# Designs tried in a protein design run: peptides against a protein of PDB entry 4J2C. Part 36

Target 1, 107 residues: chain A of PDB entry 4J2C
Amino acid sequence: MEDPFFVVKGEVQKAVNTAQGLFQRWTELLQDPSTATREEIDWTTNELRNNLRSIEWDLEDLDETISIVEANPRKFNLDATELSIRKAFITSTRQVVRDMKDQMSTS

## One batch from the design tools (peptide; made by RFdiffusion4, then SolubleMPNN)

Design b2_p15_3_s3 (from b2_p15_3, 9 letters changed)
Fold by OpenDDE base, seed 3:
Formats: C-alpha cells, structure tokens, sequence
Structure b2_p15_3_s3 (fold): chain B 107 residues (1-107), chain A 15 residues (1-15)
C-alpha cells in the first residue's frame, strides 16, 4: 500500500506539470497575437488557474500530514530526513505556484 | 476535500 502522502504528492506533481504546460501556452498566446484567439486565451487562463488552485488545496492537505506525523513520529516510522524531504516538496511547490501566479497577475 | 479525508483516515489508522 502506498503512503497516503505520496498519493497526493503524485497528483500534485502531475498538476504542476500540466500547469507549466498551460503556462507556457499562455505566454505564447500573449506573445504572438496572430496565433491567439480570445477563446483560447480564456480557456488556457481558466484551466491554468484551476490547476493552480487544485495544487494549492492539495498542498494544504500535504501540509496537514506533516502536523499529524510530527505529533506521532514513532507511529509512522518516518525519520527526520524523510520529513524534511516532504516539507521541502511543499515549500518548493508553493514557490513554483507563486511564481506562475505572480506572472499572471502582472499581465 | 476527498483526498484529505482519505489521507486523514489512513493516518489515523496507523495511530
């Protein structure tokens, strides 16, 4: 049985990859109007935002697992290194999302 | 969130 943390982690990673693809397309559409329709821009923007929001929600869930484990470390057999890795994933992913959101908000 | 509840359930089972 897979660790429940990794179930969500995997989906977050997938959503990040999807968001990055959408973000790239979003930038391309804005950079070259000749290839862009308002319909595609709107669709891409909405899909991107939906993915980003989904990621943010999942990160909150993952962050909660940290609290659960830290409250009962022996029961989950996670050492400090593994916990650090999980924390780092959440932190770095939040930064990735924030960077995309910042670029979208300034456009 | 369904995922959250599932995660919590699994973690609680391990407690």
Amino acid sequence: as target 1 above (107 residues)
Amino acid sequence: DEKYEEIKKKYLERL
Scores: peptide ipSAE 0.040, ipTM 0.663, DockQ to the pose 0.111
Fold by OpenDDE base, seed 1:
Structure b2_p15_3_s3 (fold): chain B 107 residues (1-107), chain A 15 residues (1-15)
Amino acid sequence: as target 1 above (107 residues)
Amino acid sequence: DEKYEEIKKKYLERL
């Protein structure tokens, strides 16, 4: 059985890649009205927001697993390196999401 | 969320 953490991690990574592509298109559409339709802007914006929400939800779930492990370190046999990797992934991914959200909110 | 439930179940089984 695959570790559920890695399953969710993989889904988050895919969603991040998708969001980054959508974000790039979103910025392009807003900067070049000649190539942008309202329909495409709306679609891109909605898809982007949906992906960002999905990421944030999954990160919350992943973050809870950290709390569970840290509360019971002797029972889960995760070494410090693996725990650090998981924490770093959550932290860095949250920053990526935050950066995109900040730019969307200021446009 | 099914993903979360599966994760929690796995960890809870080890408690």
Scores: peptide ipSAE 0.060, ipTM 0.683, DockQ to the pose 0.103
Fold by OpenDDE base, seed 2:
Structure b2_p15_3_s3 (fold): chain B 107 residues (1-107), chain A 15 residues (1-15)
Amino acid sequence: as target 1 above (107 residues)
Amino acid sequence: DEKYEEIKKKYLERL
């Protein structure tokens, strides 16, 4: 049976990929407003924000699983390396989201 | 959140 951590991780990864595509389009639309419709800008912006919000929510869930494991390390089949990988995924993904949000707030 | 509850439940079952 698959570790439930990976279920949410997979969903986060999909949402990140989607967000990156939306962010690229968002950037293009705002760099040349003359070629962009208001409808596409609004749709892209809303979809991007929704994806980023979903990612942040799932990352909180994943982060709490880390706390559960760290509270009872001997009960779980996870070595220090795997735990570090999970932590790194959460940290790096939060940074990716933060970078996009920062650019959206300053543009 | 359903996803969290499912994960939490499975982890707690192992405790």
Scores: peptide ipSAE 0.039, ipTM 0.664, DockQ to the pose 0.105
Fold by OpenDDE base, seed 4:
Structure b2_p15_3_s3 (fold): chain B 107 residues (1-107), chain A 15 residues (1-15)
Amino acid sequence: as target 1 above (107 residues)
Amino acid sequence: DEKYEEIKKKYLERL
């Protein structure tokens, strides 16, 4: 049986990379209006929010996989190290998302 | 993600 964690993890990682790029552009557009159109600002903002929302949703699914494994650890070939890595990924990713959201909310 | 849901289902079946 395949482990569902890696499936979602890959999607999250992709969305994080996308969000980081969008966030950078978002910042640039707001810093210099002469280089920005309302259309691009709106598009960038929307895409960024969508990616962040997607990440948050997927992180909940990743948490669920953690719960499944922790409920019956002997049935899954995951040692404590791997489980810690997975938890760390979720925690750190949540922080990355939070940082971007905080900056957007205070702009 | 349909693939995830299918895999998750198998995960739950093993419990």
Scores: peptide ipSAE 0.043, ipTM 0.654, DockQ to the pose 0.183

Design b2_p15_3_s4 (from b2_p15_3, 8 letters changed)
Fold by OpenDDE base, seed 3:
Structure b2_p15_3_s4 (fold): chain B 107 residues (1-107), chain A 15 residues (1-15)
Amino acid sequence: as target 1 above (107 residues)
Amino acid sequence: DERYEEIKEKYLKRL
C-alpha cells in the first residue's frame, strides 16, 4: 500500500524551514526597532504561529500512523529501523518547534 | 486502518 509518511514528512520539513526563516525575522524585528513596523511584526508573528501549528498537526498525524503500523505490523512493510527513523524525526521536529515556541512565549 | 487511509488521502492530495 502507498505510504503517506514521506508526503507528510516533506511537508513538515518545508514548514520547519519556513518557520525557521520567520523566526529569524521575528527575532530581528524585535531586536532592531529601526527596521520594524507593527504590521510586519504582527504578520511575521502570525505566520510563524500558523506554521508551527501546522507542523504540530502534521506530527500528530505522523505519530498516529506509527501507532497504526505498530498495531498491525504484518499489514505494513516497515521494519524496526524505519519505524525508529520515523519516531526520531517526530521527536526531533517536536523539539525544534518547542524551542521556537518557548522563545516566543517568553518574549 | 480506516484512519490510516484517511490520513493517506488527506496528504496525498497535497502532491
Scores: peptide ipSAE 0.429, ipTM 0.875, DockQ to the pose 0.839; fails the geometry check
Fold by OpenDDE base, seed 1:
Formats: structure tokens, sequence, C-alpha cells
Structure b2_p15_3_s4 (fold): chain B 107 residues (1-107), chain A 15 residues (1-15)
């Protein structure tokens, strides 16, 4: 049986890296108008929001898989260490997303 | 679990 967590984790990690790059550019564009066009600001903002939304959607599904496994651990044969790793990944990723969203909302 | 299988099938498409 294919484990959906491993299928999604890599995609989330790539989306996080992309979002972090977009967030940095977003900050730079807003701090120096001489280097920014409205078109680039709009594009960057939209791409950033799309990436963050994609991450959050995947994290919800991943979080649900953990809940399902915890409800019937014998069926899935995941030990406590692996579950801890998965939970930590979700928690830390949500924090990264939240930090970017908070800064965007308070700008 | 049907929901687990649903999620699995959803993301297998990304392979």
Amino acid sequence: as target 1 above (107 residues)
Amino acid sequence: DERYEEIKEKYLKRL
C-alpha cells in the first residue's frame, strides 16, 4: 500500500520553498517602490497566496491521515517515532505559513 | 478506512 504522507510531503516542502522566495520578493517590492511595478507586486502576491493555500490544503489532508492512523494503529503499522516526525512536520510547516500570513496581513 | 483510501488515491495522482 502506498503511503500518502510520503507522496505529499515533498510537494509541501517545494511549495514552502517557493512561498519563502515569493515572500522575500514581496517584502522587497513593497519596501522599494523604485524596483517594483504594480504588475509584479500583484503577480507576486497572488502566487504567494496560491502557494500558501496549497500548503494549507495539503496539511489538512496530512493531518487527517494522522488522525486515522491513530484511531487504528495496527492497520497501518506506523510506530510512535514516525508519527512524531509527521506531526512535527505539520506543526512546523503551519507555523512557517502562519508567520508569512501574519506579516502580509499587518503590512 | 474509506477516507484514508480517498486521500491516498487523491495524492497518488501526483506521482
Scores: peptide ipSAE 0.418, ipTM 0.872, DockQ to the pose 0.854
Fold by OpenDDE base, seed 2:
Structure b2_p15_3_s4 (fold): chain B 107 residues (1-107), chain A 15 residues (1-15)
Amino acid sequence: as target 1 above (107 residues)
Amino acid sequence: DERYEEIKEKYLKRL
């Protein structure tokens, strides 16, 4: 419970799941304009952007914790495997966010 | 590390 990573990771994962659902709806709305209202498009777009922004914010903090741990490894009880897992989570999550943002910007 | 503690305190509030 002294390690904030698991808490933030959980929040990030929730936000990713939410974003993926919103992204799916976003694509559906834009693929069939006849069934989409401006209100739902705007709401979905804004909610999606907010979730993505939240994820990016948390990832920055997570990334900073990694840097802090690496600067003083003896102070923290993390082995190379755990550190690798944390780095991989940040990297893969950033990629997921990037993919959604790229698709939104090119639509 | 002051920054680490700051981050820790920030996110422990989300529990």
Scores: peptide ipSAE 0.417, ipTM 0.873, DockQ to the pose 0.817
Fold by OpenDDE base, seed 5:
Structure b2_p15_3_s4 (fold): chain B 107 residues (1-107), chain A 15 residues (1-15)
Amino acid sequence: as target 1 above (107 residues)
Amino acid sequence: DERYEEIKEKYLKRL
């Protein structure tokens, strides 16, 4: 059976990289208003939020696949080590997203 | 699992 996790993981990683770039720009714009326009702030904020939502949605699907595998481990060629890696990826990625969201909500 | 297949179908086409 083909494993969708590597595909989703790749897409999440791309979205994280994009979000981190947008977040950096977002912080720069707010740090120095003389270099910022309302339009760029709004665009950056919107793109950042969209990427974060995309990540969160994919993480939900990844989480669900883990639950399905754990419910029927013999059906899937995954051991405890791989499951731990996948869970760690989800946990760490959620933390990255949460950190950005927390900073955005307090600005 | 039907849901697993749905997710697989959804994301493998992103290749």
Scores: peptide ipSAE 0.424, ipTM 0.874, DockQ to the pose 0.825

Design b2_p15_4_s1 (from b2_p15_4, 5 letters changed)
Fold by OpenDDE base, seed 3:
Structure b2_p15_4_s1 (fold): chain B 107 residues (1-107), chain A 15 residues (1-15)
Amino acid sequence: as target 1 above (107 residues)
Amino acid sequence: SENRKKLREFIEEKL
């Protein structure tokens, strides 16, 4: 079986891109309430939260797989460079999600 | 999720 990490990574990145767009719209709606409908605010907020939750869930799974790979190096044969790339992706993506969540919680 | 399923299957196959 092919390593599905890159596939999941791609799906996570897609969700991040979607979330970033939703987040931008979310901020715009809240910055100009006179032009924002409650329906769009609710929809945007819900979609954003759903995407963020999905991302976090996938990141946990990806993180777990890295731990398993590191515990069984001969079974997976991933070099240090690839592992570093995977770890960096998880770390940076978590930060992106955290930043959006922090702003949502303070607004 | 589909992603979780893929990851689980891959790990289970290799271990």
Scores: peptide ipSAE 0.523, ipTM 0.912, DockQ to the pose 0.846
Fold by OpenDDE base, seed 4:
Structure b2_p15_4_s1 (fold): chain B 107 residues (1-107), chain A 15 residues (1-15)
Amino acid sequence: as target 1 above (107 residues)
Amino acid sequence: SENRKKLREFIEEKL
């Protein structure tokens, strides 16, 4: 079967984009209470947290997959460049998620 | 999840 890494990667990227939009709205709502209802704040917060958790879950699975591939190089035809791209994606995405979570926890 | 399922199936097929 085809390597599903790129499919999962795409869905993670989509979730990141969604989370970033929700994070921006979350920030706006908290910065201007006159335009914010508690209902929207709660909805935005919950949606944001759900997306972040989903991303983290997928990243763990992707990371595990990389470990398995590295332990069985003959069974997976991945060159060094592709492997580096996959690792970099996980690292950078984790950082993006961490940054949002850190800001949410301090607000 | 569907993602987990796809990843696991791929790995299990290759190993």
Scores: peptide ipSAE 0.521, ipTM 0.911, DockQ to the pose 0.809
Fold by OpenDDE base, seed 5:
Structure b2_p15_4_s1 (fold): chain B 107 residues (1-107), chain A 15 residues (1-15)
Amino acid sequence: as target 1 above (107 residues)
Amino acid sequence: SENRKKLREFIEEKL
């Protein structure tokens, strides 16, 4: 069976890009209330939260697979470089999500 | 989710 990590990684990356676009719009709406409607703010906020939640869910699953691989190295045969790349992806993506969530919660 | 299903199936096959 093909390792699905790269597929999930790709989907997470797409969700991050979508979330960043929504976050930018969210910021713009809050910066200029005269052009913002409550409906668009609510829609943007909900879409953003949904994307962030999906990302966090996938990151948890990816993180779990890394733990399993590390516990069973001979069964998966992933080299140290690839494992480091996967860990770095999770760490950096969590930071991106955390930054957006922090700004949303403080507004 | 589909992603969770894929990851779970892969892990179960290898273990």
Scores: peptide ipSAE 0.515, ipTM 0.910, DockQ to the pose 0.845
Fold by OpenDDE base, seed 2:
Structure b2_p15_4_s1 (fold): chain B 107 residues (1-107), chain A 15 residues (1-15)
Amino acid sequence: as target 1 above (107 residues)
Amino acid sequence: SENRKKLREFIEEKL
């Protein structure tokens, strides 16, 4: 069976891009309330939260697989460079999500 | 989720 990590990684990346677009719209709506409907604010907020939650869920699963691979190195053919790349992806993506969540919580 | 399913299946197959 092929390692599904890169497939999930790709889906996470897509979700991040979607979330960033929603986040931008979210900020725009809050910056000019006179042009924003409650319906759009609620929709955007909900979609953004759902995307962020989905990303966080996938990151947890990806992180778990890394831990399992590291605990069973002979069963998986992954070198240190690949593992480093995967870890870096999770770390950086978590930071991106955290930044958006922090801004949402302070608004 | 589908992602969780795929990841879990992969791990279980290798272990």
Scores: peptide ipSAE 0.523, ipTM 0.912, DockQ to the pose 0.796

Design b2_p15_4_s2 (from b2_p15_4, 6 letters changed)
Fold by OpenDDE base, seed 4:
Structure b2_p15_4_s2 (fold): chain B 107 residues (1-107), chain A 15 residues (1-15)
Amino acid sequence: as target 1 above (107 residues)
Amino acid sequence: SSNREKLREYIKSLL
């Protein structure tokens, strides 16, 4: 079976970009509530949360693949460099998501 | 999503 890691990685990256845009709008709406309706605030908040949840879900699955590969190094032909790239992507993306979630939880 | 399903199937194949 083909390794779908790269494809999912790309979709996660797109979701991160979308979330960052939504987060920016979310921040703007809270900074000046007169610029938006309650409907827009709710929509933005929900879309943002949905995107973040989707990202976290994908990251968990991606992380699981790494754990399996690391537990069975002879079965898979992924070198240390590729594994490092994959792990770094997950770690850095989790941090980006965490930063947005932390700011949302305090607002 | 289709890609998520593919990933889940891939994970299953690894176990």
Scores: peptide ipSAE 0.256, ipTM 0.821, DockQ to the pose 0.658
Fold by OpenDDE base, seed 3:
Structure b2_p15_4_s2 (fold): chain B 107 residues (1-107), chain A 15 residues (1-15)
Amino acid sequence: as target 1 above (107 residues)
Amino acid sequence: SSNREKLREYIKSLL
């Protein structure tokens, strides 16, 4: 079966980009209520949360593939560089998501 | 998504 890691990585990155845009708008709406409607706040918040949840789900699955590969490295034709790239992507993306979630939880 | 499902199927194939 074809390794879909790169494809999923791309989808996660798109979701991150979307979430970052939503997060920026979310921040703006909460900082200046005169420019915000409850409808837009709710929509933005929900879309943001949905994106973050989707990202986290995909990262869990991607992380599982890493664990499987590391458990049997000879079975999979991934060199150390590729594995490092995959691990770094998961780690950095988790941090980006965590930062947004932390700010949302304290607002 | 379709790609997410593919990933899950891929994971299953690895186990």
Scores: peptide ipSAE 0.256, ipTM 0.821, DockQ to the pose 0.706
Fold by OpenDDE base, seed 5:
Structure b2_p15_4_s2 (fold): chain B 107 residues (1-107), chain A 15 residues (1-15)
Amino acid sequence: as target 1 above (107 residues)
Amino acid sequence: SSNREKLREYIKSLL
Protein backbone atom coordinates (compact mmCIF):
# COMPACT_ATOMS: atom_id res chain seq x y z
CA MET B 1 0.00 0.00 0.00
CA GLU B 2 1.21 3.49 -0.86
CA ASP B 3 2.32 5.80 1.96
CA PRO B 4 -0.31 8.53 2.31
CA PHE B 5 1.72 10.60 4.79
CA PHE B 6 2.36 13.54 2.49
CA VAL B 7 -1.29 13.74 1.51
CA VAL B 8 -2.47 13.79 5.10
CA LYS B 9 0.27 16.27 5.95
CA GLY B 10 -1.11 18.60 3.33
CA GLU B 11 -4.61 18.31 4.68
CA VAL B 12 -3.39 18.97 8.21
CA GLN B 13 -1.61 22.08 6.98
CA LYS B 14 -4.81 23.31 5.38
CA ALA B 15 -6.72 22.66 8.58
CA VAL B 16 -4.09 24.58 10.55
CA ASN B 17 -4.44 27.56 8.24
CA THR B 18 -8.20 27.44 8.60
CA ALA B 19 -7.95 27.17 12.36
CA GLN B 20 -5.58 30.12 12.55
CA GLY B 21 -8.03 32.23 10.61
CA LEU B 22 -10.87 31.19 12.86
CA PHE B 23 -8.74 31.82 15.93
CA GLN B 24 -7.94 35.31 14.75
CA ARG B 25 -11.62 36.05 14.25
CA TRP B 26 -12.41 34.49 17.62
CA THR B 27 -9.90 36.81 19.27
CA GLU B 28 -11.30 39.84 17.47
CA LEU B 29 -14.84 39.04 18.50
CA LEU B 30 -13.88 38.75 22.15
CA GLN B 31 -11.79 41.92 22.10
CA ASP B 32 -14.45 44.12 20.52
CA PRO B 33 -17.97 43.37 21.76
CA SER B 34 -19.42 46.06 19.48
CA THR B 35 -18.63 43.88 16.46
CA ALA B 36 -19.55 40.57 18.06
CA THR B 37 -22.75 38.60 18.34
CA ARG B 38 -23.21 35.52 20.46
CA GLU B 39 -24.15 33.62 17.31
CA GLU B 40 -20.91 34.42 15.54
CA ILE B 41 -18.86 33.71 18.65
CA ASP B 42 -20.53 30.32 19.02
CA TRP B 43 -20.15 29.50 15.33
CA THR B 44 -16.52 30.55 15.23
CA THR B 45 -15.71 28.68 18.42
CA ASN B 46 -17.39 25.53 17.15
CA GLU B 47 -15.65 25.63 13.78
CA LEU B 48 -12.34 26.28 15.46
CA ARG B 49 -12.72 23.39 17.88
CA ASN B 50 -13.75 21.07 15.05
CA ASN B 51 -10.67 21.98 13.05
CA LEU B 52 -8.38 21.57 16.04
CA ARG B 53 -9.90 18.19 16.82
CA SER B 54 -9.42 17.05 13.24
CA ILE B 55 -5.80 18.13 13.31
CA GLU B 56 -5.10 16.34 16.57
CA TRP B 57 -6.72 13.18 15.23
CA ASP B 58 -4.58 13.18 12.11
CA LEU B 59 -1.44 13.92 14.12
CA GLU B 60 -2.07 10.87 16.27
CA ASP B 61 -2.34 8.68 13.19
CA LEU B 62 0.73 10.24 11.60
CA ASP B 63 2.65 9.77 14.82
CA GLU B 64 1.69 6.11 14.91
CA THR B 65 3.15 5.53 11.46
CA ILE B 66 6.42 7.03 12.65
CA SER B 67 6.49 4.75 15.67
CA ILE B 68 5.94 1.73 13.46
CA VAL B 69 8.67 2.77 11.06
CA GLU B 70 11.13 3.39 13.88
CA ALA B 71 10.37 -0.03 15.30
CA ASN B 72 11.09 -1.63 11.92
CA PRO B 73 13.66 0.57 10.20
CA ARG B 74 14.81 -2.02 7.68
CA LYS B 75 11.31 -2.77 6.46
CA PHE B 76 10.59 0.78 5.32
CA ASN B 77 12.36 2.90 2.74
CA LEU B 78 12.57 6.07 4.82
CA ASP B 79 15.90 7.69 5.55
CA ALA B 80 16.78 9.68 8.64
CA THR B 81 16.12 12.98 6.90
CA GLU B 82 12.59 12.11 5.90
CA LEU B 83 11.84 10.72 9.33
CA SER B 84 13.16 13.89 10.93
CA ILE B 85 10.97 16.01 8.69
CA ARG B 86 7.91 14.01 9.63
CA LYS B 87 8.69 14.23 13.34
CA ALA B 88 9.33 17.95 13.15
CA PHE B 89 6.04 18.50 11.38
CA ILE B 90 4.09 16.68 14.07
CA THR B 91 5.93 18.41 16.91
CA SER B 92 5.56 21.91 15.51
CA THR B 93 1.93 21.38 14.55
CA ARG B 94 1.08 20.08 18.01
CA GLN B 95 2.63 23.21 19.46
CA VAL B 96 0.56 25.46 17.21
CA VAL B 97 -2.62 23.65 18.22
CA ARG B 98 -1.65 23.72 21.88
CA ASP B 99 -1.07 27.46 21.80
CA MET B 100 -4.52 28.10 20.41
CA LYS B 101 -6.17 25.71 22.84
CA ASP B 102 -4.36 27.28 25.79
CA GLN B 103 -5.59 30.73 24.86
CA MET B 104 -9.12 29.48 24.36
CA SER B 105 -9.18 27.74 27.73
CA THR B 106 -8.00 30.85 29.55
CA SER B 107 -10.47 33.22 27.88
CA SER A 1 -12.38 11.82 5.22
CA SER A 2 -11.14 9.57 2.45
CA ASN A 3 -7.54 10.38 3.20
CA ARG A 4 -7.98 9.71 6.89
CA GLU A 5 -9.47 6.37 5.99
CA LYS A 6 -6.55 5.63 3.71
CA LEU A 7 -4.17 6.48 6.51
CA ARG A 8 -5.95 4.15 8.89
CA GLU A 9 -5.83 1.37 6.33
CA TYR A 10 -2.17 2.06 5.74
CA ILE A 11 -1.46 1.85 9.46
CA LYS A 12 -3.27 -1.47 9.62
CA SER A 13 -1.13 -2.75 6.79
CA LEU A 14 1.99 -1.82 8.74
CA LEU A 15 0.98 -3.68 11.89
Scores: peptide ipSAE 0.257, ipTM 0.821, DockQ to the pose 0.659
Fold by OpenDDE base, seed 1:
Structure b2_p15_4_s2 (fold): chain B 107 residues (1-107), chain A 15 residues (1-15)
Amino acid sequence: as target 1 above (107 residues)
Amino acid sequence: SSNREKLREYIKSLL
């Protein structure tokens, strides 16, 4: 079966960009009430949360593939460099999501 | 999504 890791990685990257845009708008709406209605605040908040949840879900699945490969290194032909890139992507993306979630929870 | 489902099926095939 074909390895879909890079496809999911690309989708996660797009979702992160979308989330960052929503997060910026979320911040603006909370800082200046005259810029939007409560309905827009709620919509933005929900869209942001859903987007972050989707990202976290994909990261969990991607992380599982890494664990399986590391447990069966001779079954797969992925080298250390590729595994390092995949791990770094998951780690850095989790941090980006965590930063947004932390700011949302403290507001 | 279809890609998420593909990933899940791929994971199952690895186990």
Scores: peptide ipSAE 0.254, ipTM 0.819, DockQ to the pose 0.662

Design b2_p15_4_s3 (from b2_p15_4, 6 letters changed)
Fold by OpenDDE base, seed 5:
Structure b2_p15_4_s3 (fold): chain B 107 residues (1-107), chain A 15 residues (1-15)
Amino acid sequence: as target 1 above (107 residues)
Amino acid sequence: SANREKLREYIESLL
């Protein structure tokens, strides 16, 4: 089977961009009640949480592939550079998601 | 999604 990592990476990146847009709107709605309805707050919150959940799910799967590769270095054609890129992507993306979740949890 | 399914299949093939 072909390695789908780069495809999933791209999808995660798109989901992050979507989440960041939703997070910005979420923040705006909470900061200015004159522009906010309960319906839009709920919709935005739900969409944001769904995106974040999807991202976290994909990151777990991507992380698992890295663990498998590291356990079997001779089996896979991945050099240290590519492995570092994949690890960095997961780490940085997790941080972005965590930052949004932390702000949401403190309301 | 189709891609998430493929990733799952890929992971399973590696285990």
Scores: peptide ipSAE 0.271, ipTM 0.829, DockQ to the pose 0.652
Fold by OpenDDE base, seed 1:
Structure b2_p15_4_s3 (fold): chain B 107 residues (1-107), chain A 15 residues (1-15)
Amino acid sequence: as target 1 above (107 residues)
Amino acid sequence: SANREKLREYIESLL
C-alpha cells in the first residue's frame, strides 16, 4: 500500500493555517467587544476547537506510522533524514497547537 | 476525511 504520509502532512499544514486564522479572529473578538457578537464568538471558538482536535487526531495517526517504521526498520525504505523530518513536523505542529490551546484555556 | 481514512487503512495494513 502507498504511503499517504505526505498527503496528510499537507492537509495538517493547511488545517494549522486555518486554525491560526481562527485563533487570530478569536483573539480580536475577545479584545474588542464592539466588533464581537456572542454568535460569532461561539462560532469561532467552536470552529477553532474542532480544527485543533482534527489536527491532533491526524498527528496521532502520523506519529503511529513513525512508531511502526521505527519498530520495523528493515521492512521500510525510509532513511534517517526522512524520519527526522516527519518527527520534527509532528513535534513542531503539536507545539503550535498546544500554544493556542494554552491561550484559550487561560482566557 | 478520505485521506485520514486512507492513513488509517495504511496503518492497519502495517500492523
Scores: peptide ipSAE 0.276, ipTM 0.833, DockQ to the pose 0.678
Fold by OpenDDE base, seed 3:
Structure b2_p15_4_s3 (fold): chain B 107 residues (1-107), chain A 15 residues (1-15)
Amino acid sequence: as target 1 above (107 residues)
Amino acid sequence: SANREKLREYIESLL
């Protein structure tokens, strides 16, 4: 079976970009209520949460693949560099998501 | 999504 890691990685990256845009708008709406409607706040909040949840789910699955590969290194033709790239992607993306979630929880 | 489903299938194939 083909390794779909790069495909999912791309989807996660798109979701992160979308979430960052939504997060920015979310922040703006909360900072200036005169420019905000309840409808847009609710929509933005829900879309943002949905994106973040989707990202977290994908990262969980991606992380599982890493664990499997590390447990069976000779079964997979992934060199150390590729494995490091995958691990770094998961780690950094989790941090990005966590930062947004932390700010949302305090607002 | 279809891609996420493929990932799940891939993971399952590795277990």
Scores: peptide ipSAE 0.267, ipTM 0.828, DockQ to the pose 0.676
Fold by OpenDDE base, seed 4:
Structure b2_p15_4_s3 (fold): chain B 107 residues (1-107), chain A 15 residues (1-15)
Amino acid sequence: as target 1 above (107 residues)
Amino acid sequence: SANREKLREYIESLL
């Protein structure tokens, strides 16, 4: 079976970009309530949370593949450099998501 | 999604 890691990675990256856009709008709406409707705030908030949750889900799955591969190095023969790149992607993306979630929870 | 399903299938194939 072909390794779909890079495909999911790409989808996660797109989802991050979408989330960042939603987060920016969310911030703008809360910054000036006179320009915001409750409907848009709720929509933006829900869309943002859904995107973040989707990203987290994918990251968990991606992380699981790494754990399994590392437990069976002879079976999969992934280059150490590639594994490092995959780990770095997951770590950095989790941080991006966490930063947005932290700001949302304090607002 | 189709890709997510493929990932799940891949993960299970690794187990």
Scores: peptide ipSAE 0.269, ipTM 0.827, DockQ to the pose 0.659

Design b2_p15_4_s4 (from b2_p15_4, 5 letters changed)
Fold by OpenDDE base, seed 1:
Structure b2_p15_4_s4 (fold): chain B 107 residues (1-107), chain A 15 residues (1-15)
Amino acid sequence: as target 1 above (107 residues)
Amino acid sequence: SENREKLREYIKSLL
């Protein structure tokens, strides 16, 4: 079966960009209620949370593939550089998600 | 999504 890691990585990256846009709008709506309706606040909040959850879900699956590869190095042709790139992507993306979630939880 | 399902199926094939 073909390795779909890069495909999912691309989808996660798009979801991160979307989430960052939603997060910015979320911040703006909370900072100035005069430019915001309750409907938009709720919609933005829900969309943001859904995106973040989706990202976290995909990261868990991606992380599992890494664990499997590391447990069976001879079964998969994945060099150390590629493995490092995959790990770095998951780590950095989790941090980005965490930062947004932390700010949302303190608001 | 289709791709997410493919990933899950891929993972299953590895286990």
Scores: peptide ipSAE 0.245, ipTM 0.816, DockQ to the pose 0.659
Fold by OpenDDE base, seed 4:
Formats: sequence, C-alpha cells, structure tokens
Structure b2_p15_4_s4 (fold): chain B 107 residues (1-107), chain A 15 residues (1-15)
Amino acid sequence: as target 1 above (107 residues)
Amino acid sequence: SENREKLREYIKSLL
C-alpha cells in the first residue's frame, strides 16, 4: 500500500492556514465589538475549533505511523532524513495549534 | 475524509 503521509501532510498544512485566518478574524471580532455580531463570533469560534481538532486528529495518526516505522525499521524504506522531516512537521504543527488554543483559552 | 480513510487503512496495514 502506498504511503499517504505526504497527502495528509498537505491537507494539514492547508487546514493550518485556514485556522490561522480564522484565528486572526476571531481576535479582531473580540477586540472590536462594534464590528462583531454574536453570530459571527460563534461561527468563527466553531470553525476554528473544528479545524484545530481536525489537525490534531491527523497529527495523531501521522505520529502513529512514525512510531510504527521506528518499531519496524527494516520493513520500511525510510531513511533518517525523511523520518526527521516527518517528526519536525508534527512537532512544529503541534506547537502552532497549541499557541492558538492557549490564546483562545485565555480570552 | 478520503485521505483520512487512506491513512487509517495504511496504519492498519502496518500493524
């Protein structure tokens, strides 16, 4: 079976970009009540949370594939460089998500 | 999604 890691990675990257846009709008709505409706705040908040949840779900699955590969290195044709790239992507993306979630929890 | 399903099937194939 073909390794779908890069495909999911691309979707996660797109979801991160979407989440960052939603997060920016979220902050703007909360900072300027004159431009904000309860409906837009709720919509933006829900869309943002849904995107973040989807990203976290995909990251967990991607992380699991890495764990499986590392437990069975001879079964898979992945060198240290590729494995490092995959790990770095998950780590950095988790940090981006965490930063947004932290700010949402304090606001 | 289709891609998530592919990933889940891939994971199953690895286990």
Scores: peptide ipSAE 0.251, ipTM 0.819, DockQ to the pose 0.668
Fold by OpenDDE base, seed 5:
Structure b2_p15_4_s4 (fold): chain B 107 residues (1-107), chain A 15 residues (1-15)
Amino acid sequence: as target 1 above (107 residues)
Amino acid sequence: SENREKLREYIKSLL
């Protein structure tokens, strides 16, 4: 079966961009209550959480593929450079998500 | 999603 890692990676990147946009709006709404409605705050918060959850789900699956490959290097023979790139992507993306979640919990 | 399903199937193939 074909390795779909790059496809999922692309989808995760899109979700991150969407989340960052929603997070920006979320901060703006909380920064200036005079321009914010409870409806938009709730909508933005919900959309943001949904995107973050989707990202975390995909990262878990991507991480699992890496764990399986690392446990069976002879079977899959994945290039070391590519493996490092994949691991770095997951690590850095998790940090981006964590930063947004931390700020939201500090609301 | 389609991509998530593909990934899940791929993971199964790795096990």
Scores: peptide ipSAE 0.253, ipTM 0.820, DockQ to the pose 0.641
Fold by OpenDDE base, seed 3:
Structure b2_p15_4_s4 (fold): chain B 107 residues (1-107), chain A 15 residues (1-15)
Amino acid sequence: as target 1 above (107 residues)
Amino acid sequence: SENREKLREYIKSLL
């Protein structure tokens, strides 16, 4: 079966961009209540949470593939550079998600 | 999603 890592990686990146847009709107709505409705705040909040959850889910699966590869080095032909790139992507993306979640939890 | 399903199947194939 073909390795779908890069495909999922791309989709996660798009989801992160979407989440960042939602997060920005969320911030704007909270900063100026006069321009915000409860309905939009709730919608934005829920969409953002769902988006972040989806990202975390995909990252979990991506991380699992790395663990499997590292546990079976003879079965897979991924070099150290590729593995490093994959691991770095997961780590950095988790940090981006964490930063948004932290700000949401403190607001 | 389609990609999630692909990933699930891929993981399954690795185990």
Scores: peptide ipSAE 0.249, ipTM 0.818, DockQ to the pose 0.628

